# Peptides against a protein of PDB entry 5LHZ: the designs that were tried, part 5

Target 1, 78 residues: chain A of PDB entry 5LHZ
Amino acid sequence: QLLKSVFVKNVGWATQLTSGAVWVQFNDGSQLVVQAGVSSISYTSPNGQTTRYGENEKLPDYIKQKLQCLSSILLMFS

## One batch from the design tools (peptide; aimed at target 1 Q68 L70)

Design b1_p18_1 (made by RFdiffusion4)
Pose (drawn by RFdiffusion4):
Parts: C-alpha cells; sequence; structure tokens
Structure b1_p18_1 (pose): chain A 78 residues (1-78), chain P 18 residues (1-18)
C-alpha cells in the first residue's frame, strides 16, 4: 500500500501509495490526500477533523497553499 | 507519468477554485 516516503524540510512528509494516491503529512499537523483517478481531495486538520472537497468547489486559502506546496513537491520528483 | 498526472489533477483544483 505504501511506497517510499520522502522528507521535505520546512514542509513535512510526502508518500506515494500503490493506488496512485499521494498522502502528505505537514509539519503543522494537517494532512492532504489526492488521487489521480478521483475528482476529490481529502484534507485533515491538526485537530483530526477530515473534510473532502470536490473539484468544482471554491477551496479555502490554506487548502490552496497546501496544494501549491504539493505541486512543488511533485515537480521536484522529476 | 503518474506524477505528471497527479500534478495536473492538483492544478485542476487550483484553477477551478480561482
Amino acid sequence: as target 1 above (78 residues)
Amino acid sequence: SLNEELQTKVNTFLSNSS
């Protein structure tokens, strides 16, 4: 289920799953899960609360920030 | 590649939220 986990200083951990998903554990206690075939993203707050967002929903600013950092992480993997 | 597909998916969420 898990592949190699990569540590990115000042951000947190990034992990790729066998399902083609990416799970990011940020240093602020939040988590983000994305999958190539799924039209939704999963965010977990530091308090353990999970919220799923769709592609057609306006996302909160901090979700977008974390998606941008994730985009940079995926870019550095090339 | 799978990483390019994931990045494209992530950027779709950012663009649709703009």
Fold by OpenDDE base, seed 4:
Formats: structure tokens, sequence, C-alpha cells
Structure b1_p18_1 (fold): chain B 78 residues (1-78), chain A 18 residues (1-18)
């Protein structure tokens, strides 16, 4: 269930879910989901493949860049 | 807050991937 969706210029759409997650739909077609209480994050590539990452593993640079972007988005929600 | 918790999580992922 959706709580709030905001348009982020040059990024895409960011949505807060009632589940305690934030869901970002990037302009490049990729998606990122980070959820409170869940120790992994979910990334979906533009081709639709989804990968989950644990908090202690090495992330691809493009994932790190998306997370850095998400960090900025979270400030917008505050 | 939820946003603070999510921010902490994101920071953890970024830090652990450094």
Amino acid sequence: as target 1 above (78 residues)
Amino acid sequence: SLNEELQTKVNTFLSNSS
C-alpha cells in the first residue's frame, strides 16, 4: 500500500510504503527498495532482474550510486 | 523515525561497501 509518492527531478519517482519501505523508480528503468526491519535491499535492473544485497557485502558501483541518491531523497521526505 | 531508520540503513550499506 502506498503512502506518498513524490517526483524527483532528474531521478524518477520515490514512494513511501505502509510497510516501512521506500521504493524508488529511476528514470533509467531500474528500481530500488529499502525497507525498515529487513537486513537486505532489493535492486531491479532495467531488464527486470532483481537482486538482493546484504548489508555487509560489496556493492557494485552503480548500486552505491543509487543508494547515495536514495540518501538524498530520504532527506526530502523528512 | 522511519526516515531516520532508513537513512541509517542506507549509510550502513554504503559504509560496509567502502
Scores: peptide ipSAE 0.736, ipTM 0.930, DockQ to the pose 0.902
OpenDDE base, seeds 1, 2, 3, 5: peptide ipSAE 0.735, 0.735, 0.735, 0.736; ipTM 0.930, 0.930, 0.930, 0.930

Design b1_p18_1_s1 (made by RFdiffusion4, then SolubleMPNN; from b1_p18_1, 9 letters changed)
Fold by OpenDDE base, seed 5:
Structure b1_p18_1_s1 (fold): chain B 78 residues (1-78), chain A 18 residues (1-18)
Amino acid sequence: as target 1 above (78 residues)
Amino acid sequence: SLIDKLLEKVQSFLKNSE
């Protein structure tokens, strides 16, 4: 279930879910899901492939870029 | 708050990936 969706210029949409997750839908078709209480994050590529990453894992640069973007979005809500 | 927790998590992922 959705709580709130916000449009982010040049990025896409960020949605807070009732589950305690934030779901970002990027303009390139990729997606990020970050959920409180879960030890991993979820990235879905534009082709629909989903990969989960752990907190101590070395991340691909494109994932770090999107996480940095998400960080800036979350800062706006804090 | 939830947002703060999520922010900390994201920042932790980024830091640990450096």
Scores: peptide ipSAE 0.753, ipTM 0.939, DockQ to the pose 0.853
OpenDDE base, seeds 1, 2, 3, 4: peptide ipSAE 0.752, 0.752, 0.753, 0.753; ipTM 0.939, 0.939, 0.939, 0.939

Design b1_p18_1_s2 (made by RFdiffusion4, then SolubleMPNN; from b1_p18_1, 10 letters changed)
Fold by OpenDDE base, seed 4:
Structure b1_p18_1_s2 (fold): chain B 78 residues (1-78), chain A 18 residues (1-18)
Amino acid sequence: as target 1 above (78 residues)
Amino acid sequence: SLVDQLLSKVQSFLQSSE
């Protein structure tokens, strides 16, 4: 369930879930879900394809860029 | 906190990709 959604200028929407996850819906149509207590992250491309990545995997650059963006968002609420 | 946990996780993922 949704707890809170915030609009992030030039990024999209970031939503906190009751599950302990943060769900980012980027302006480019992609999505990223990171959840506390879960060892993987979920990325959905603009075409709707979802991929899960483990903590020790080599990430594509575009995923790293999204994660960097998420870090900036999280720091705003720290 | 939850935010700290999420930050730590994200940073871990990024570091593992370096």
Scores: peptide ipSAE 0.720, ipTM 0.926, DockQ to the pose 0.918
OpenDDE base, seeds 1, 2, 3, 5: peptide ipSAE 0.718, 0.718, 0.719, 0.720; ipTM 0.925, 0.926, 0.926, 0.926

Design b1_p18_1_s3 (made by RFdiffusion4, then SolubleMPNN; from b1_p18_1, 7 letters changed)
Fold by OpenDDE base, seed 3:
Structure b1_p18_1_s3 (fold): chain B 78 residues (1-78), chain A 18 residues (1-18)
Amino acid sequence: as target 1 above (78 residues)
Amino acid sequence: SLNEKLLQKVQSFLENSA
């Protein structure tokens, strides 16, 4: 369930879920889900393909960019 | 806080990515 959704200028929407996850819906149509207590993150491309990445995996640059963006969002909410 | 935990997770993913 949704706890709170925040519009982030030039990014999209960031939603906090009751599950302890943050769900970011980027303006380019991609999505990122990060959840506390889960060892992987989920990325969904604009075409709907979802991929999960582990903490020790080499990430594509575009994923790193999205994560850096999410980091900035989380810092903003701190 | 949850926010801090999520932040640390994201930072770990970035730091551990080769």
Scores: peptide ipSAE 0.748, ipTM 0.935, DockQ to the pose 0.899
OpenDDE base, seeds 1, 2, 4, 5: peptide ipSAE 0.747, 0.747, 0.747, 0.747; ipTM 0.935, 0.935, 0.935, 0.935

Design b1_p18_1_s4 (made by RFdiffusion4, then SolubleMPNN; from b1_p18_1, 9 letters changed)
Fold by OpenDDE base, seed 3:
Structure b1_p18_1_s4 (fold): chain B 78 residues (1-78), chain A 18 residues (1-18)
Amino acid sequence: as target 1 above (78 residues)
Amino acid sequence: SLNQKLLEKVQSFLEKSE
């Protein structure tokens, strides 16, 4: 269930879920889900392919970039 | 807070990947 959605300039939409997750829908069509209490993150590419990454896993650069963007969003929400 | 926990998680992922 959606709790709150915020439009972020030049990024897309960031949504807080009642599950304790944040869901980012980027302008390029990709999506990122990070949830409290879950040891992995979920990335969905623009073509709809979903991949989960573990905490100790080497991340592709484009994933790092999205996470860095999410970090900035979370800082803005604080 | 939840937001802080999420922030720390994201930062942890980034740090461990570097």
Scores: peptide ipSAE 0.743, ipTM 0.935, DockQ to the pose 0.929
OpenDDE base, seeds 1, 2, 4, 5: peptide ipSAE 0.743, 0.742, 0.743, 0.743; ipTM 0.934, 0.934, 0.934, 0.934

Design b1_p18_2 (made by RFdiffusion4)
Pose (drawn by RFdiffusion4):
Structure b1_p18_2 (pose): chain A 78 residues (1-78), chain P 18 residues (1-18)
Amino acid sequence: as target 1 above (78 residues)
Amino acid sequence: WNSTHAEAVHEKVQHFLE
């Protein structure tokens, strides 16, 4: 289920799953899961609360920041 | 890391950033 986990300083951990998903554990306690075939993203706050967002929903600013950092992480993997 | 899956996820992440 898990592939190689990569540490990115000042950000956190990024991990690729066998399902084609990416799971990011940020240093602020939050988590982000995305999947290539799924039209939703999963965010978990530092308090353990999970919220799923759809592609057509206006996302909160911090979700977009984490998605931007994730985009940079995926970019560095090439 | 599977590169094809990473690229597909990257495209999906960019879609959320539109």
Fold by OpenDDE base, seed 4:
Order: structure tokens, then sequence, then C-alpha cells
Structure b1_p18_2 (fold): chain B 78 residues (1-78), chain A 18 residues (1-18)
């Protein structure tokens, strides 16, 4: 379930879920889900392909950039 | 979603950024 959604200018939408996850829908059509208690993150490319990355996997730089953005977004929820 | 979730998500993000 959705708890709170915030619009982030030039980024997209970020939503807190009751599951403890943050769901970001980027303007480029990609999506990122990071959930408390889950050891992997989920990235969905604009074409709809979803990839889960474990904590020991190296992320592509473009995903790291989005994670950095998410890091900033988290401050908006606090 | 609570403070525990916030901390956990933040830490996870930081981990993946390392």
Amino acid sequence: as target 1 above (78 residues)
Amino acid sequence: WNSTHAEAVHEKVQHFLE
C-alpha cells in the first residue's frame, strides 16, 4: 500500500510503501525499488525489463546515479 | 514505514553506492 508520494522536480515521483520500500518512478520511465529488510534492489528500465541486484553485485553507473538521487529523496520524507 | 525503515533503506542505498 502507498503511504506517501512526493513529486521531485526534474526527477519524478517517489513513494513510501507500507512494506518499508521506497518506489521511485523516474521521468525517463525507469523505476527503482529499495526495501528495508530485503538484500537486493530492483531496477526497471524504461523498456520494462526488471533486474534485481544483490548487495555483492556491482551496479552500473547510471543506476548508482539514480540511487544517489534516491538518497537525496529520502531526506524529503524525513 | 517508520524510522527503522528509513534507516534501513538509507543504509542499503549507501551500501550500493560504495
Scores: peptide ipSAE 0.728, ipTM 0.942, DockQ to the pose 0.720
OpenDDE base, seeds 1, 2, 3, 5: peptide ipSAE 0.727, 0.726, 0.727, 0.726; ipTM 0.942, 0.942, 0.942, 0.942

Design b1_p18_2_s1 (made by RFdiffusion4, then SolubleMPNN; from b1_p18_2, 9 letters changed)
Fold by OpenDDE base, seed 4:
Structure b1_p18_2_s1 (fold): chain B 78 residues (1-78), chain A 18 residues (1-18)
Amino acid sequence: as target 1 above (78 residues)
Amino acid sequence: WNQEQLQAVLQKVQSFLK
């Protein structure tokens, strides 16, 4: 279930779920889901392909960039 | 937003960015 969705200019939509997860829908059509207590993060490309990344995996640069963006969003609402 | 959960998510995100 959705807790609250926020529109972020030049980024997209960021939603906190009742589970505590944060779901970002980027303007480029990609998506990112991060939840505490889960060992992986979920990235969905614009074509709908979903990949889960573990904390010890090497991340593609574009994933890092989106995570950095998410970090900024989270700090904005802290 | 729930701040406690946001902090937890932030910590996870930051760990991935290390």
Scores: peptide ipSAE 0.750, ipTM 0.941, DockQ to the pose 0.870
OpenDDE base, seeds 1, 2, 3, 5: peptide ipSAE 0.750, 0.749, 0.749, 0.749; ipTM 0.941, 0.941, 0.941, 0.941

Design b1_p18_2_s2 (made by RFdiffusion4, then SolubleMPNN; from b1_p18_2, 9 letters changed)
Fold by OpenDDE base, seed 4:
Structure b1_p18_2_s2 (fold): chain B 78 residues (1-78), chain A 18 residues (1-18)
Amino acid sequence: as target 1 above (78 residues)
Amino acid sequence: WDQKQLQAVLAKVQKFLE
């Protein structure tokens, strides 16, 4: 369930779920889900392919960029 | 937004960006 969705200009939508997870829907059609207490993050590409990444995995640069974007969003609302 | 949960998510994101 959703707590609140926020539109972020030039990024997309960021939603906090009742689980505590943050779900970002980027303008390019990709998605990112991050939740505390879960060892991995979830990335969904525009074509719908979902990949989970652990903290110790090497991330593609485009994933890092989106995580950095998410970090900025979180700081903006903290 | 729930600030405590946001901080937890932020911390996780920061770990991935280390």
Scores: peptide ipSAE 0.742, ipTM 0.939, DockQ to the pose 0.863
OpenDDE base, seeds 1, 2, 3, 5: peptide ipSAE 0.741, 0.741, 0.740, 0.740; ipTM 0.939, 0.939, 0.939, 0.939

Design b1_p18_2_s3 (made by RFdiffusion4, then SolubleMPNN; from b1_p18_2, 9 letters changed)
Fold by OpenDDE base, seed 1:
Structure b1_p18_2_s3 (fold): chain B 78 residues (1-78), chain A 18 residues (1-18)
Amino acid sequence: as target 1 above (78 residues)
Amino acid sequence: WDQQALDAVLQKVQSFLE
């Protein structure tokens, strides 16, 4: 369930779910879901493939970039 | 917004970026 959605210029949409997770729908068609208490993050590529990355995994650069973007968004909302 | 939940997500994101 959705709690609130915000349009972020040059990024896409950021949504907080009632679970506490943050769901980002990027302009490139990819998606990112991050939730506290879960040891992994979920990334969905534009082609619809979903991959979960654990806390100790080496992240692809494009994932790091999206996480950095999310970090910036969250800092703005704090 | 649930600010506490947002803070928790931020912490997780930052941990992945460390």
Scores: peptide ipSAE 0.768, ipTM 0.945, DockQ to the pose 0.866
OpenDDE base, seeds 2, 3, 4, 5: peptide ipSAE 0.767, 0.767, 0.767, 0.767; ipTM 0.945, 0.945, 0.945, 0.945

Design b1_p18_2_s4 (made by RFdiffusion4, then SolubleMPNN; from b1_p18_2, 8 letters changed)
Fold by OpenDDE base, seed 3:
Structure b1_p18_2_s4 (fold): chain B 78 residues (1-78), chain A 18 residues (1-18)
Amino acid sequence: as target 1 above (78 residues)
Amino acid sequence: WDQEALKAVLEKVQSFLE
């Protein structure tokens, strides 16, 4: 369930879920879901393929870039 | 947004970026 959605210019939409997770829908069609207390993050590519990445896993650069973007969003709304 | 939950997510994101 959605708690609040915010439009972020040049990024897309960021939504906080009732679970506490943050769901980002990027303009390129990809998505990130990050939730505290879960040992992985969820990335969905534009084609709809979802991949979970663990805390100690080497991340693709494009994932790191998305996470950096998310970090900026979170700092903006904190 | 729920700031407490937001902080927790931020910490997780930052952990992945370290």
Scores: peptide ipSAE 0.759, ipTM 0.943, DockQ to the pose 0.843
OpenDDE base, seeds 1, 2, 4, 5: peptide ipSAE 0.757, 0.759, 0.758, 0.758; ipTM 0.943, 0.943, 0.943, 0.943

## One batch from the design tools (peptide; aimed at target 1 Q16 V34 Q35 L75)

Design b1_p19_1 (made by RFdiffusion4)
Pose (drawn by RFdiffusion4):
Structure b1_p19_1 (pose): chain A 78 residues (1-78), chain P 19 residues (1-19)
Amino acid sequence: as target 1 above (78 residues)
Amino acid sequence: SSDKELLTSIRDKISDLNS
């Protein structure tokens, strides 16, 4: 289920799963899960609360920030 | 929307990573 986990300083851990998903554990206690075939993203706050967002929803600013950092992480993997 | 474009771009990057 898990592939190689990569540490990115000042950000956290990024991990690729066998399902084609990416799971990011940020240093602020939050988590983000995305998957290539799924039209939703999963965010978990530092307090353990999980919220799923759809592609057609306006996302909160901090979700977008984390998605930008994730995009940069995926970019560096090439 | 810009949010949808960001999510699509990430999904493409994930597809590339799985290739």
Fold by OpenDDE base, seed 1:
Structure b1_p19_1 (fold): chain B 78 residues (1-78), chain A 19 residues (1-19)
Amino acid sequence: as target 1 above (78 residues)
Amino acid sequence: SSDKELLTSIRDKISDLNS
């Protein structure tokens, strides 16, 4: 279930889930799910392909960019 | 690694958000 949703200009929507995850729906059609206590993140590309990335693997630059964006977004929740 | 540091930072913030 959804707990709190924040509209982020030029980015999309970021939603806090009751599961403890944060779900970002980017304007480019991609999605990112990050959950505290879970070692992997979930990224869904605009074409609908979902990939999970572990905490010890090298991330693609475009993923890192979205994560950096998420880091900034999280400042808006509190 | 820098990637892991980034993820850790995000997860810590999410953890704080959930508290």
Scores: peptide ipSAE 0.747, ipTM 0.935, DockQ to the pose 0.899
OpenDDE base, seeds 2, 3, 4, 5: peptide ipSAE 0.746, 0.746, 0.746, 0.746; ipTM 0.934, 0.934, 0.934, 0.934

Design b1_p19_1_s1 (made by RFdiffusion4, then SolubleMPNN; from b1_p19_1, 9 letters changed)
Fold by OpenDDE base, seed 4:
Structure b1_p19_1_s1 (fold): chain B 78 residues (1-78), chain A 19 residues (1-19)
Amino acid sequence: as target 1 above (78 residues)
Amino acid sequence: SEDSELLKKIRELLEKLNS
């Protein structure tokens, strides 16, 4: 369930879940989910394709950009 | 690697948020 949801200007919506996960819904239709206790992240493209990325993988640049955005959001929630 | 450090940063921030 939802703990809180925040509108982020020019980004989209960021939701903190009681599970410890953070879910970002970007304006471009993509999504990121990061879960506490899980080393991998989940990215869903606008077309609905989901890919998981671990700490030992090379990331696409657009993913890196979204992750940088996510880091800012996490700092915002703190 | 650079990418691994980014993911690690995310994880650490998330853990901090949930602590």
Scores: peptide ipSAE 0.673, ipTM 0.915, DockQ to the pose 0.735
OpenDDE base, seeds 1, 2, 3, 5: peptide ipSAE 0.671, 0.671, 0.672, 0.671; ipTM 0.914, 0.915, 0.914, 0.914

Design b1_p19_1_s2 (made by RFdiffusion4, then SolubleMPNN; from b1_p19_1, 9 letters changed; failed a check: near_copy:native)
Amino acid sequence: SPDRELLQQIRQLLEQLNS

Design b1_p19_1_s3 (made by RFdiffusion4, then SolubleMPNN; from b1_p19_1, 8 letters changed)
Fold by OpenDDE base, seed 1:
Structure b1_p19_1_s3 (fold): chain B 78 residues (1-78), chain A 19 residues (1-19)
Amino acid sequence: as target 1 above (78 residues)
Amino acid sequence: SEDKELLQKIRELLKKLNS
């Protein structure tokens, strides 16, 4: 199900999945998964807790930072 | 909102990637 994995300096690893999702494994041990057609994002903290964030809720600053990073990664993949 | 726009940006980029 892995399509392509890319090492991102000072960030971690970013992987495209055949499902249309992008999976980022950050150096701090957290993970972020975004998928086409899904209105929420999935964030897994370093302690293993997974939280989904929708488009109508206030995002924690650290999530926004990781999403900004993700946007750069997506531009890189394109 | 700013957060909503950020998520929308992500979705648009993801759509482009998968197109």
Scores: peptide ipSAE 0.721, ipTM 0.929, DockQ to the pose 0.734
OpenDDE base, seeds 2, 3, 4, 5: peptide ipSAE 0.719, 0.721, 0.720, 0.720; ipTM 0.928, 0.928, 0.928, 0.928

Design b1_p19_1_s4 (made by RFdiffusion4, then SolubleMPNN; from b1_p19_1, 8 letters changed; failed a check: near_copy:native)
Amino acid sequence: SSDRELLQQIRSLLEKLNS

Design b1_p19_2 (made by RFdiffusion4)
Pose (drawn by RFdiffusion4):
Order: C-alpha cells, then structure tokens, then sequence
Structure b1_p19_2 (pose): chain A 78 residues (1-78), chain P 19 residues (1-19)
C-alpha cells in the first residue's frame, strides 16, 4: 500500500501509495490526501478532524497553500 | 514515485487551485 516516503524540510513528509494517491503529513499536524482518479481531496486538521472537498468547491486559503506546496513537491520529483 | 501519476496529480491540483 505504501511506497517510498520522502522527507521535505520545512514542510513535512510526502508518501505515494500503490493506489496512485499521495499522502502528505505536514509539520503543523495537518494531513492531505489526493488521488489521480478521484475528483475530491481529503484534508485532516491538526485536531484530527477530516473534511473532504470537491473540485467545484471554493477551497479555504490554507487548503490552497498546502495544495501549492504539494504541487512544488510533485514538481521536484522529476 | 511514479512520474506519470505525479503529472496527472499536478493537473488535478490545478483544477482545485482554479476553483
């Protein structure tokens, strides 16, 4: 289920799954899961609360920041 | 890390950032 986990200083851990998903554990206690075939993203706050967002929903600012950092992580993997 | 999947995810993330 898990592939190689990569540590990114000042951000956290990024991990790729066998399902084609990416799971990011940020240093602030939050988590983000995305998948290539799924039209939704999963965010978990530091307090353990999980919220799923759809592609057509306006996302909160901090979700977008974490998606941007994730985009940079995926870019560095090339 | 699979590069093809990374590229597909980047395209998918751009959709969320444009919403």
Amino acid sequence: as target 1 above (78 residues)
Amino acid sequence: WNSTINEELQNKISTFLSS
Fold by OpenDDE base, seed 4:
Structure b1_p19_2 (fold): chain B 78 residues (1-78), chain A 19 residues (1-19)
Amino acid sequence: as target 1 above (78 residues)
Amino acid sequence: WNSTINEELQNKISTFLSS
């Protein structure tokens, strides 16, 4: 379930889920889900392909950039 | 949702950024 959604200018929408996950829908059509208690993250590309990454995997730079953005977004929920 | 969740998510992000 959705708890709170915020519009982030020049980024997209960020939503807090009751599951403890944050779901970001970026303006470029990509999506990122990071969930408390789950060691993997989920990235969905604009074409709809979803990839899960574990903590031991090296992420592509473009995903790291989105994670950095997410880090800033989380401060909006604090 | 609480501060603990926020902290955990931030820590997780940091881990991935350090990969």
Scores: peptide ipSAE 0.745, ipTM 0.940, DockQ to the pose 0.730
OpenDDE base, seeds 1, 2, 3, 5: peptide ipSAE 0.745, 0.734, 0.740, 0.741; ipTM 0.940, 0.937, 0.939, 0.939

Design b1_p19_2_s1 (made by RFdiffusion4, then SolubleMPNN; from b1_p19_2, 11 letters changed)
Fold by OpenDDE base, seed 1:
Structure b1_p19_2_s1 (fold): chain B 78 residues (1-78), chain A 19 residues (1-19)
Amino acid sequence: as target 1 above (78 residues)
Amino acid sequence: WDQEVNQKLLEKIQKFLSA
């Protein structure tokens, strides 16, 4: 369930969930879900394909960029 | 947003970015 959704200029929508996750819906149609207490993250590409990445995996640069963006969002709403 | 959750997520993301 959703707690609060915020519109982030030039990024998209970011929502904190009751589960302790943050769900980002990027302008390019991709999505990212990061949840505390879970050892993986979920990325959904614009075509709807979802991939989970483990903490120790080498991530594609575009994923890292989106994670960095999410970090900025988290700091913004801290 | 929940501040404790935010902090945990920030720390988690840093782990992913440093892998």
Scores: peptide ipSAE 0.762, ipTM 0.945, DockQ to the pose 0.887
OpenDDE base, seeds 2, 3, 4, 5: peptide ipSAE 0.761, 0.761, 0.760, 0.760; ipTM 0.945, 0.945, 0.945, 0.945

Design b1_p19_2_s2 (made by RFdiffusion4, then SolubleMPNN; from b1_p19_2, 10 letters changed)
Fold by OpenDDE base, seed 2:
Structure b1_p19_2_s2 (fold): chain B 78 residues (1-78), chain A 19 residues (1-19)
Amino acid sequence: as target 1 above (78 residues)
Amino acid sequence: WNEEINQKLLEKIDKFLAA
């Protein structure tokens, strides 16, 4: 369930969910879901392929960039 | 947005970025 969606210029949409997750829909068509209390993150590529990553995994740079962006969003809208 | 949840998410993200 959606709580609040925020449009972020040059990034996309960020939505806080009742589950404690934040769902980001990036302008490039990719998506990122990060949820408190869950040891993994979910990334969906523009082609619709979804991959989950664990906390100790070495992440691809493009995912690290998305996470860095999300960090900025969270600081902005906290 | 919920500040407590945001703080937890920020800490989580930092752990992922440090791996």
Scores: peptide ipSAE 0.749, ipTM 0.941, DockQ to the pose 0.872
OpenDDE base, seeds 1, 3, 4, 5: peptide ipSAE 0.748, 0.748, 0.749, 0.748; ipTM 0.941, 0.941, 0.941, 0.941; seed 5 fails the geometry check

Design b1_p19_2_s3 (made by RFdiffusion4, then SolubleMPNN; from b1_p19_2, 13 letters changed)
Fold by OpenDDE base, seed 4:
Structure b1_p19_2_s3 (fold): chain B 78 residues (1-78), chain A 19 residues (1-19)
Amino acid sequence: as target 1 above (78 residues)
Amino acid sequence: WDEEVAKKLLEKIQKFLDA
């Protein structure tokens, strides 16, 4: 269930879910889901392929970049 | 937005970035 969606210029849409997750839909068509209390994150590529990463796993740089972007978004609301 | 949720997510993301 959606709580609120925010448009972020030059990034895309960020949505807070009732589950405690944030769902980002990037302009490049990729998606990122991060949820408190869950030890993994979910990335969906523009072609629809979804991959889950654990917190102790080495992430691809492009995923780290998107996480940094998400952090910047979250800081606006913290 | 819930700032407490945002805080928890920020902490979580940092763990991933430091791995």
Scores: peptide ipSAE 0.682, ipTM 0.920, DockQ to the pose 0.857
OpenDDE base, seeds 1, 2, 3, 5: peptide ipSAE 0.680, 0.680, 0.681, 0.681; ipTM 0.920, 0.920, 0.920, 0.920

Design b1_p19_2_s4 (made by RFdiffusion4, then SolubleMPNN; from b1_p19_2, 11 letters changed)
Fold by OpenDDE base, seed 2:
Structure b1_p19_2_s4 (fold): chain B 78 residues (1-78), chain A 19 residues (1-19)
Amino acid sequence: as target 1 above (78 residues)
Amino acid sequence: WDQEVNEKLLEKIQKFLAA
């Protein structure tokens, strides 16, 4: 279930879910899901391909950038 | 948004970025 969705200018939509996850829908069509208590994150590319990454994996730079963006969002709306 | 959840997510994200 959706808890609250926030529009972030030049980023996209960020939604906190009742599950304890945050779901970001970026303007480029990609998506990111980060959930507390889960050891992986989920990234969906604009073409719809979804990949899960573990905490100890070396992430692609484009995903790191998305995570940093999400970090900023969380600080902004905490 | 839920502050406790946000704090947990922030900590989690930092771990991912540090890998």
Scores: peptide ipSAE 0.758, ipTM 0.944, DockQ to the pose 0.857
OpenDDE base, seeds 1, 3, 4, 5: peptide ipSAE 0.757, 0.757, 0.757, 0.757; ipTM 0.944, 0.944, 0.944, 0.944

## One batch from the design tools (peptide; aimed at target 1 V38 E55)

Design b1_p20_1 (made by RFdiffusion4)
Pose (drawn by RFdiffusion4):
Structure b1_p20_1 (pose): chain A 78 residues (1-78), chain P 20 residues (1-20)
Amino acid sequence: as target 1 above (78 residues)
Amino acid sequence: SHHEQLESVHEKVQTFLNNS
């Protein structure tokens, strides 16, 4: 289920799954899961609360920031 | 491949950023 986990300083951990998903554990206690075939993203706050967002929903600013950092992480993997 | 899967995830992430 898990592939190689990569540590990115000042951000956290990024991990690729066998399902084609990416799971990011940020240093602020939050988590983000995305998948290539799924039209939703999963965010978990530092307090353990999980919220799923759809592609057509306006996302909160901090979700977008984490998605940008994730985009940069995926870019550095090339 | 694993790299192609990561490219597909990256494109999916941009879909969320562009639609928001």
Fold by OpenDDE base, seed 5:
Structure b1_p20_1 (fold): chain B 78 residues (1-78), chain A 20 residues (1-20)
Amino acid sequence: as target 1 above (78 residues)
Amino acid sequence: SHHEQLESVHEKVQTFLNNS
């Protein structure tokens, strides 16, 4: 279930789910899912490939950029 | 609560950013 959706200009949509996850759908077609209580994050590339990342591994720069964007978006939800 | 979950997500994001 969806709790709240936020449209972010030139970024995409961010949605909080009742599961405790935040789901971001970026304009470039990629997606990011971060969930409370889960030690990894999920990134789906525009071509549909999904990769999970652990909190201690080196992230690609494009993932870091999207996480930084998400950090800013989360402030909009609060 | 849903608010706490958002905070948890935000904290997680920061952790990922800081550990990378």
Scores: peptide ipSAE 0.715, ipTM 0.930, DockQ to the pose 0.856
OpenDDE base, seeds 1, 2, 3, 4: peptide ipSAE 0.714, 0.714, 0.714, 0.714; ipTM 0.930, 0.930, 0.930, 0.930

Design b1_p20_1_s1 (made by RFdiffusion4, then SolubleMPNN; from b1_p20_1, 8 letters changed)
Fold by OpenDDE base, seed 3:
Structure b1_p20_1_s1 (fold): chain B 78 residues (1-78), chain A 20 residues (1-20)
Amino acid sequence: as target 1 above (78 residues)
Amino acid sequence: SVQEQLQAVLEKVQSFLESS
């Protein structure tokens, strides 16, 4: 279930779920899901392929950029 | 709470960025 959805200009939509996860749908068609208590983050590419990344794993630069964006979004939520 | 969950997600994101 959805708890709160926010439109972010030039980025996309960010949604907080009742599960505690935050789900970001980027304008390029990609998605990120991050949830406390889960040791990995989920990235879905525009073609629909989903990859999970663990903490301390080397991330592709484009993933880092999206995480930086998510960080900024979360600061907006607060 | 909602704010606690949001803060926890923020901390996770920041941890990933710092650890990568």
Scores: peptide ipSAE 0.692, ipTM 0.924, DockQ to the pose 0.841
OpenDDE base, seeds 1, 2, 4, 5: peptide ipSAE 0.692, 0.691, 0.691, 0.692; ipTM 0.924, 0.924, 0.924, 0.924

